# Peptides against a protein of PDB entry 3T6J: the designs that were tried, part 12

Target 1, 375 residues: chain A of PDB entry 3T6J
Amino acid sequence: PIVESYIGFIESYRDPFGSRGEFEGFVAVVNKAMSAKFERLVASAEQLLKELPWPPTFEKDKFLTPDFTSLDVLTFAGSGIPAGINIPNYDDLRQTEGFKNVSLGNVLAVAYATQREKLTFLEEDDKDLYILWKGPSFDVQVGLHELLGHGSGKLFVQDEKGAFNFDQETVINPETGEQIQSWYRSGETWDSKFSTIASSYEECRAESVGLYLCLHPQVLEIFGFEGADAEDVIYVNWLNMVRAGLLALEFYTPEAFNWRQAHMQARFVILRVLLEAGEGLVTITPTTGSDGRPDARVRLDRSKIRSVGKPALERFLRRLQVLKSTGDVAGGRALYEGYATVTDAPPECFLTLRDTVLLRKESRKLIVQPNTRLE
Target 2, 372 residues: chain A of PDB entry 3T6J as posed
Amino acid sequence: PIVESYIGFIESYRDPFGSRGEFEGFVAVVNKAMSAKFERLVASAEQLLKELPWPPTFEKDKFLTPDFTSLDVLTFAGSGIPAGINIPNYDDLRQTEGFKNVSLGNVLAVAYREKLTFLEEDDKDLYILWKGPSFDVQVGLHALLGHGSGKLFVQDEKGAFNFDQETVINPETGEQIQSWYRSGETWDSKFSTIASSYEECRAESVGLYLCLHPQVLEIFGFEGADAEDVIYVNWLNMVRAGLLALEFYTPEAFNWRQAHMQARFVILRVLLEAGEGLVTITPTTGSDGRPDARVRLDRSKIRSVGKPALERFLRRLQVLKSTGDVAGGRALYEGYATVTDAPPECFLTLRDTVLLRKESRKLIVQPNTRLE

## One batch from the design tools (peptide; made by RFdiffusion4, then SolubleMPNN)

Design b1_p8_6_s4 (from b1_p8_6, 5 letters changed)
Fold by OpenDDE base, seed 3:
Structure b1_p8_6_s4 (fold): chain B 375 residues (1-375), chain A 8 residues (1-8)
Amino acid sequence: as target 1 above (375 residues)
Amino acid sequence: GGTFELDP
């Protein structure tokens, strides 16, 4: 078997300032069959990058073909096991040297085990479809999230010699219509500038890329979905995201006004964006469960994903990227923290919904180390 | 970076 491993101070999710890495390591075996889909995605990456909602001037100057491999994890030493990984975590290196992507296939498989009777916050009519396509749709989401999410966009930089990596005279900010007015100075990084919101903001951008690009027929074809199956995968992927946004409230601490999980905060932000789009795209309805206690239902109108959801996400995603590229911390923080704010204001009453989420919380899943053998 | 379903 082909063995992959890494070890070191890698992920900074546990650092409040997003800078210091947690020591972690893994040993995994390459899943050749599952890697084939991701290789096809890599082959289309340069083209798909052009589908993202920002000008080429906000994208990397040259495309560097990344690696993408599906791994079955044997051992993972760390605080949490991801479904996918993109490294390095340095934007400058991603732009100039390239990056690697992995999908942790057997970790994803664990997420696929859902019991219908325990599935919360969905309409009954959606449950079977959700159970059927959650896994496959999540594979698509992870692939896009890593490769085209984390693997996209450019930071505008002025180097130590005063030279810019962009043409100040010709590059236009698509949000303002003006020339670029801010950038990263020498020694400044994404994490150093955006600090407390950096991790979650970047995850939100990557998740948004996933939702946005999963609408592209070529992406679905790469993963082997066509016709009705492709539409179902899209629907379930978006449905899973809006559901996750509700579930995310578990990881908000009202007393401290903070989030404890970067990805879940990101998913809540996306939920807020899609709710703001209105027009019946997403509806969260408080209900009463069969036990007489509070419950809720999330509804996503399939017919409005492209007409309402996509444009809303397109605008939001472009704003995220432009603010990131220009190092506009004030604008970025205002935007992101605005959507990440949790109050009990009507009509959503998110703090009340949080109580419902906590009430309906599922038992914590335990991941047990597997073994393997030669046959 | 990575993708997590839930906080472990």
Scores: peptide ipSAE 0.339, ipTM 0.901, DockQ to the pose 0.493; fails the geometry check
Fold by OpenDDE base, seed 2:
Structure b1_p8_6_s4 (fold): chain B 375 residues (1-375), chain A 8 residues (1-8)
Amino acid sequence: as target 1 above (375 residues)
Amino acid sequence: GGTFELDP
């Protein structure tokens, strides 16, 4: 078997300022069979990048073909085990040197162990479909999130010699219609500049890329879905995201007005964006459970994903990227923290919903590390 | 970076 490993100060999710890495390591075995779909995704990556909702001037100047493999994890040392990884975490290196993607296949497989009777916050009519397609849809989301989420976009930089990596006279900000007014100076990075919101903001961008591009027929074809199956995978992927946005409230601390988990904050932000789109796209309804205690239901109108959801996400995702590219911290913080704010304002009453989420909290999943043997 | 089904 092909063995892969990495070790070092890599992920900064536990740093409030998003810059200091936690010491982490893993040992894994390459799953050649499961890597095939990700290889096909890589082969289409350059074309799919053009489908993202920003001008080519806000994308990498040169596409660098990344590696993408599926790994079965044997040992993982760290605070949490991801389903997918994109490295390095430095945007400048991603632009100039390239990057690597991995899917942790046996971690994803744990998600398949869904019990219908314990599945919370979904309509009964959606539960069977959700159980059937949660795993496959998450494979799609992870692939897009890593490869085309974290692997996309350009930072505008002025180097130590005063040279720009973009044409100041011709590049136009698509949001303002004006020339570029801000950029990263020498020594400034994404994390150093956006600080406390950097990790969650980037995860939100990557998750949004996943939702946006999963609507593309070519993506579904790469993962082996066609016709009604492809539409169901899209529906469940979006449904899973809006449900995750509700579940995310567990990781908000009202007393400190802060989020404890970057990905969960990101998913809540996406939920807020899709709720703001209105037109019945997403509905969260407080209910009473069979036990007589508070419950809730999330409904996503699948017929409005393309007509209402996609345009809303397009606008939001473009704004995320433009603000990131230009190093506009004030604008980026205003946008992101606005959607990340949790209040008890009607009609959603998110603080009240949080109580419901906590009441219906499921037991934490544990991953038991496997071993290998010769047969 | 990475993605999690649920963050720890």
Scores: peptide ipSAE 0.315, ipTM 0.893, DockQ to the pose 0.506
Fold by OpenDDE base, seed 1:
Structure b1_p8_6_s4 (fold): chain B 375 residues (1-375), chain A 8 residues (1-8)
Amino acid sequence: as target 1 above (375 residues)
Amino acid sequence: GGTFELDP
């Protein structure tokens, strides 16, 4: 078997300032069959990057072919096991040297184990479809999230010698129509500048890229989906995201006005964006469960994903990228924290919904470390 | 951010 591993101070999710890495490590075996799909995605990456909703001037100057591998984890030492990884985390290295992506396939498989009777917050007519396509849609989402989410976008930088990595005279900010007015100075990084919102903001950008690009027929074709199957995968991927946005409320602490999980905060933000789009795209309805206790249902109108959802997500995603590229912390914080705010304001009444989410909370799944042997 | 984590 082909074995891969890494170890060190890598992820900074547990640092409130997003700077200090947590020590972690893994040992895994390459899954050749699943890796083939990601290799095809890599082969299309340069073209797919052009489909993202920002000018080429906000994308990397030269395409660097990344690596993408599906791994079955044997051992993972850390506070949490991810479904996918993009490294290194340094934006400058991603732009100049390249990066590597991995999908932890057997971690995803654990997530696929959903019992219908325990599946919360979905309409009955969506449950079977959700169960059927959750796995495949996750593969698509993880691939896009890592490769084209974390692996996309350019930071505008002025180096220690005063040189810019962009043409100040010709590059235009697509949001303002003006020349670029802010950038990263020597010694400034994404994490150092955006600090407390950096991790969640970046995860939100990556998740948004996944939702946005999964609408592209070429992406679905790469993963082997066509016709009605492709449309179902798209639907379930978007449905899963809006459901996750509701589930995210578990990880908000009202008393401290803070989020305890960066990805869940990101998913809540996306839910808010799609709710703001209106036109019946997303509906959250408080209900009464069969046990007579509070419940809720999330509905996504399939027919409005492209007509309503995509444009809303496009605008939002472009703003995220432009603010990131230009190092506009004030603008970025205002945008992101605005969508991340949790109140009990109608019509959503999110704090009330949070009580319902907590009431319907599922038992924690335990991930058991596997082993290998010759047979 | 360099990871994708599913619902815990």
Scores: peptide ipSAE 0.272, ipTM 0.882, DockQ to the pose 0.719
Fold by OpenDDE base, seed 5:
Structure b1_p8_6_s4 (fold): chain B 375 residues (1-375), chain A 8 residues (1-8)
Amino acid sequence: as target 1 above (375 residues)
Amino acid sequence: GGTFELDP
């Protein structure tokens, strides 16, 4: 089999400033069958990038075809095993040199093993569908998240010689209708400017791209879903995200007003965005479990995903990108921290819900190194 | 970032 590995100081999630990398390494085997799906996604990437809700001027000037490979991990060393990776972790390099994506396929597969009786916070009518499509929807989400999430967008930069990578006279900020007022100066990076919110903000952008683009028929077709199956995959993907937003509360520390996991914070933010959209799209209802103790149910109206959810996410995602592109830290922080704030204010009462989430917390799963055999 | 972590 084809073996891939990487090792080094790569991910900075554990650095509150998003700068210092944690030492990480893995050895994996290429999954040719799954890689084929991602190659099809890569083949459509240039076109799909145009579907993102920002002007071409806020997208990369030149499309650079990335690599995308599905890997079955044999060994992984690090604090957390990912489901997918996009490298390098520098936006400037992604724009000028390109990037590589990997999906850790067997890691994804582990997440699919959910027992119905242990599945929390879903309506009974959704549980079977969720169990059936969680895996496939995750494949879609990861592919989009890495390739078109992390792999999208442009940073406006003035280089050390004073040259801009955009036309100051013609490029218009779609949010303000005005010319671009801010940009990255030489030596400034996404992480250096956005600092404490950089990782979570970027994950939120990437997750939002996944939700947004999974609505595109071509995406579902690439992954082999059509008709009712495609709609179910979409529904479960969105349902999983809003559920994840609730589950995310586990990773919030009220006493410190701090989030302990960037992706979960991102998912909570998305939940807040979709709740704000209203119109019955998302509903979180406190309930009483069979044990007589607090529980909750998340409801997503599938009929409102396109009509209510998509526009809300579109606006939010555009806002994220514009603020990122322009290096508007003040605006970006205000927006993101606003949605990331956890209070006990009605109607959601998130701190109360957090207690419920903690009460219903599932046992942590252990991922064990697999073995291989010759058949 | 560049790492996708699944929901617990």
Scores: peptide ipSAE 0.297, ipTM 0.886, DockQ to the pose 0.794

Design b1_p8_7_s2 (from b1_p8_7, 5 letters changed)
Fold by OpenDDE base, seed 4:
Structure b1_p8_7_s2 (fold): chain B 375 residues (1-375), chain A 8 residues (1-8)
Amino acid sequence: as target 1 above (375 residues)
Amino acid sequence: MLGTYYFD
């Protein structure tokens, strides 16, 4: 078997300022069969990057073919187990040296263990479809999230010698129609500049890339989905995200007005964006469970994903990227914190919904180390 | 960066 490992101070999600890495490590075995799908995705990456909703001037100058491997994790030492990883976490290195992507395949497979009767906040008619396609849709989402999410976009930089990595005269900000007015100075990084929102903001961008690009037929084809199956995968991927946005409320602390998990905050932001799009795309309805206690249902109108959801996400995703590229912390914070705000304002009444989410919270799954054997 | 965490 091919064994992969990594170790070190890698992820900064537990640092409120997004700067200090947590020590973690894993040992894993390469899943060759699943890796083949990701290799196909890599082969299409250069073309798919062009489908992202920003000008080429906001994308990396040179495409560097990354590695992408599916891994079966034997041991993961850390505070959380990811579904996928993109490393290194330094944007400058990603731009100049490249990056590596991994999907933690057997971690993703844990999703298949969800029991129908325990599946919260979905309509009954969606439960079977959700169970059927959750796994496959996760593969798509993780692949896109890592490779084309974290692996996309350019930071505008002025180096220590005063040179710019972009043409100040010709590059136009697509949001303002003006020349670029801000950038990263020498020594400034994504994390140092965006600080408290950096991790969650970047996760939101990556998740949004996944949702946006999963609509592309080529992506679904790469993963082996066509026709009705492809549409179901798309639907379940989007449905999973909006449901996750509701579930995210567990990780919000009202008393401190803070989020305790960057990915869940990101998912809530996406939910807010899609709710803002209106037109019946997403509906969250408080209900009463069979036990007489509060419950809720999330509905996603499949027919409105492309017509309503995609344009809303496109605009939002472009703004995220432009603000990131230009190092516009003020604009980025205003945008992101606006969507990340949790209030009890109608119609959603998110604080009330949070109580429902907590009430319906399932017991935490215990993930144990797997065994390998020769057969 | 750390990818999407698995969630229930």
Scores: peptide ipSAE 0.073, ipTM 0.818, DockQ to the pose 0.606; fails the geometry check
Fold by OpenDDE base, seed 3:
Structure b1_p8_7_s2 (fold): chain B 375 residues (1-375), chain A 8 residues (1-8)
Amino acid sequence: as target 1 above (375 residues)
Amino acid sequence: MLGTYYFD
């Protein structure tokens, strides 16, 4: 078997400022079959990058073909086990040297084991479909999230010599219609500038890329889905995201006005964006459970994903990227914190919904490290 | 960066 490992100060999610890495490590075995799907995605990456909703001037100047491998984890030492990884974490290195992606396949597989009777916040009519396609849709989402989410976009930089990595005279900000007014100076990084929101903001961008690009027929084809199956995978992927946005409320601490998990905050933000789109795309309805206690239902109108959801996500995703590229911390913070704010304002009453989420919370799954053998 | 944590 092909063995992969890494160890060191890698991920900064536990740093409130997003800068200091947590010491972690893993040992994993390559899943060749699943890796082949991701290699096909890599082969299409250059073309798919062009489908993202920003001008080429906001994308990397040169496409650098990354590696993408599916891994079955044998051991993982750290505070949390991800579904996927994109490294290195430095945008400058990603732009100039490239990057590597991994999907932790057996971690994803654990998430697939959902009991129907324990599945909360979904309509009964969606439960069987959700159970059937949660796994496959999540594979698609992780692939897009890592490769084309974290792996996309350009930071505008002025180096120590005063040279720009973009043409100041010709590059136009698509949101303002004006020339670029801000950029990263020498020594400034994504994390150093955006600080407390950097990790969650980037995760939100990556998740949004996943939702946006999963609508592309070529993506579904790469993963082996066609016709009705492809549409179901899309639907379940979006449904999973909006449900996750509700579940995310568990990780909000009202007393401190903070989020305890970057990815969950990101998912809540996406939920807010899609709710704002209106037109019946997403509906969250408080209900009463069979036990007589508060419950809720999330509904996603499949027929409105492309007509309502996609345009809303497109606009939002473009704004995320433009603000990131230009180092506009003020604009970025205003945008992101606006959507990340949790209040009890109607119609959603998110603080009340949080109580419902907590009430319906299930015991966290225990992940046990496997062993392996040669046959 | 770490990718998506599982949704559960």
Scores: peptide ipSAE 0.055, ipTM 0.813, DockQ to the pose 0.638; fails the geometry check
Fold by OpenDDE base, seed 1:
Structure b1_p8_7_s2 (fold): chain B 375 residues (1-375), chain A 8 residues (1-8)
Amino acid sequence: as target 1 above (375 residues)
Amino acid sequence: MLGTYYFD
């Protein structure tokens, strides 16, 4: 088998300032079959990057072909096991040297193992479809999230010599219609500037890229989905995201006004964006469970994903990227924290919904080392 | 950058 491993201070999720890496490590075996799908995605990456909702001037100047591998994890040491990884976490290196993506395939498989009877917050008519396509949709989402999410976008920089990596006279901010008015100075990084929101903001951008690009037929074709299956994968991917946004409330601490998990905060933000889009795209309905206690249902209108959802996500995703590229911390924080705010204001009453989420919380799954044999 | 921690 082909063995991959890494070890070190890699991910900064546990740093409130998003700068200090947690010590972690893994040993994994390459899944060749799934890796081949991701390689096809890599082969299309340069073209797919052009489908993102920002001008080429906000994208990397030179496309660097990354690696993408699906891994079956044998052992993982850390506070949590990710589904996907994009490294290095240094934007300058990503832009100049390249990056590597991995999907932790067997971790995804564990996440898929939900019994229908225990599946919370979905309408009954969605449950079977969700169960069927959750796995495949996750593969799509992880691939897009890592490769084209984290692997996309440019930071505008003035280097130590005063040189800019963009043309100040010709590059236009698509949100303002004006020339670029802010950038990263020498020594400034994404994490150093955006600090407390950096990790979650970037995850939100990456997740949004996944949702946005999964609508592209070429993406679904790469993963082997066509026709009705492709549409179902899209639907379930979006449905999973809006459901996740509700589930995310578990990771919010009202007393401290803080989030305890960057990805879940990101998913809540996306839910808020899609709710704001209105027009019946997403509906969260408080209900009463069979036990007489509070419950809830999330409904996504499939017919409005492209007409309502996509435009809303497009606008939001563009704003995320523009603010990131220009180092506009004030604007970025205002935007992101605005959507990340959890109140009990109607109609959503998110704090009340949080109580419902906590009430319906299932025991956390334990991930154990698999049995490995030589054949 | 930060790996996707998946949904429970």
Scores: peptide ipSAE 0.047, ipTM 0.800, DockQ to the pose 0.651; fails the geometry check
Fold by OpenDDE base, seed 2:
Structure b1_p8_7_s2 (fold): chain B 375 residues (1-375), chain A 8 residues (1-8)
Amino acid sequence: as target 1 above (375 residues)
Amino acid sequence: MLGTYYFD
């Protein structure tokens, strides 16, 4: 078997400022069969990057072909086991040197095991479809999230010699219609500049890329889905994201106005964006469970994903990228914290919904590390 | 490294 490993101070999710890495390590075996799917995605990456909702001037100048492998984890040391990994965590290095992507296949497989009777916050008519397509939709989402989410976009930089990596006279900000007025100076990084929101903001961008690009037929074809199956995978991927946005409330601390998990904050932000789009795209309905206690249902109108959801996500995702590229911390913070704010304002009453989420909280899934055997 | 975490 092909063995992969890494060890070091890698992820900064536990640092409030997003700068200091936590010591992490894994040993894993390459899953060749699953890796072949991601290799096909890599082969299409340069073309798919052009489908993202920002001008080429806000994308990397040169496409650097990354590696993408699916791994079965044997051992993992850290605060949590990811479903996917993109390294390095430095945007400048991603632009100039390239990156590597990993899907942790056996971690995903464990996450797919959901009992129908324990599945919360979905309509009964969606449960069977959700169970059927959750796994495949996650493979699509993880692939897009890592490769084309974290692997996309350009930071505008002025180096130590005063040279710009963009043409100041010709590059136009698509949101303002003006020339670029802000950038990263020498020594400034994404994390150093955006600080407390950097990790969650980037996860939100990557998740949004996944939702946006999963609508593209070529993406679904790469994963082997066509026709009705492709549409079901799209629907379940979007449904999972809006459900995750509701579940995310578990990780909000009202007393401190603080989020405890970057990915969950990101998913809540996406939920807020899709709710703001209106037109019946997403509906969260408080209900009463069979036990007489509070419950809730999330409904996503499949017919409005492309007509309502995609345009809303396009605008939002473009704004995320433009603010990131230009180093506009004030604008980025205003945008992101605006959507990340949790109040009890009608009609959603998110603080009340949080109580419902906590009441219906499922037992935390535990991943038991596997062993190997000779056959 | 940026990781995708799922809490389902």
Scores: peptide ipSAE 0.043, ipTM 0.786, DockQ to the pose 0.660; fails the geometry check

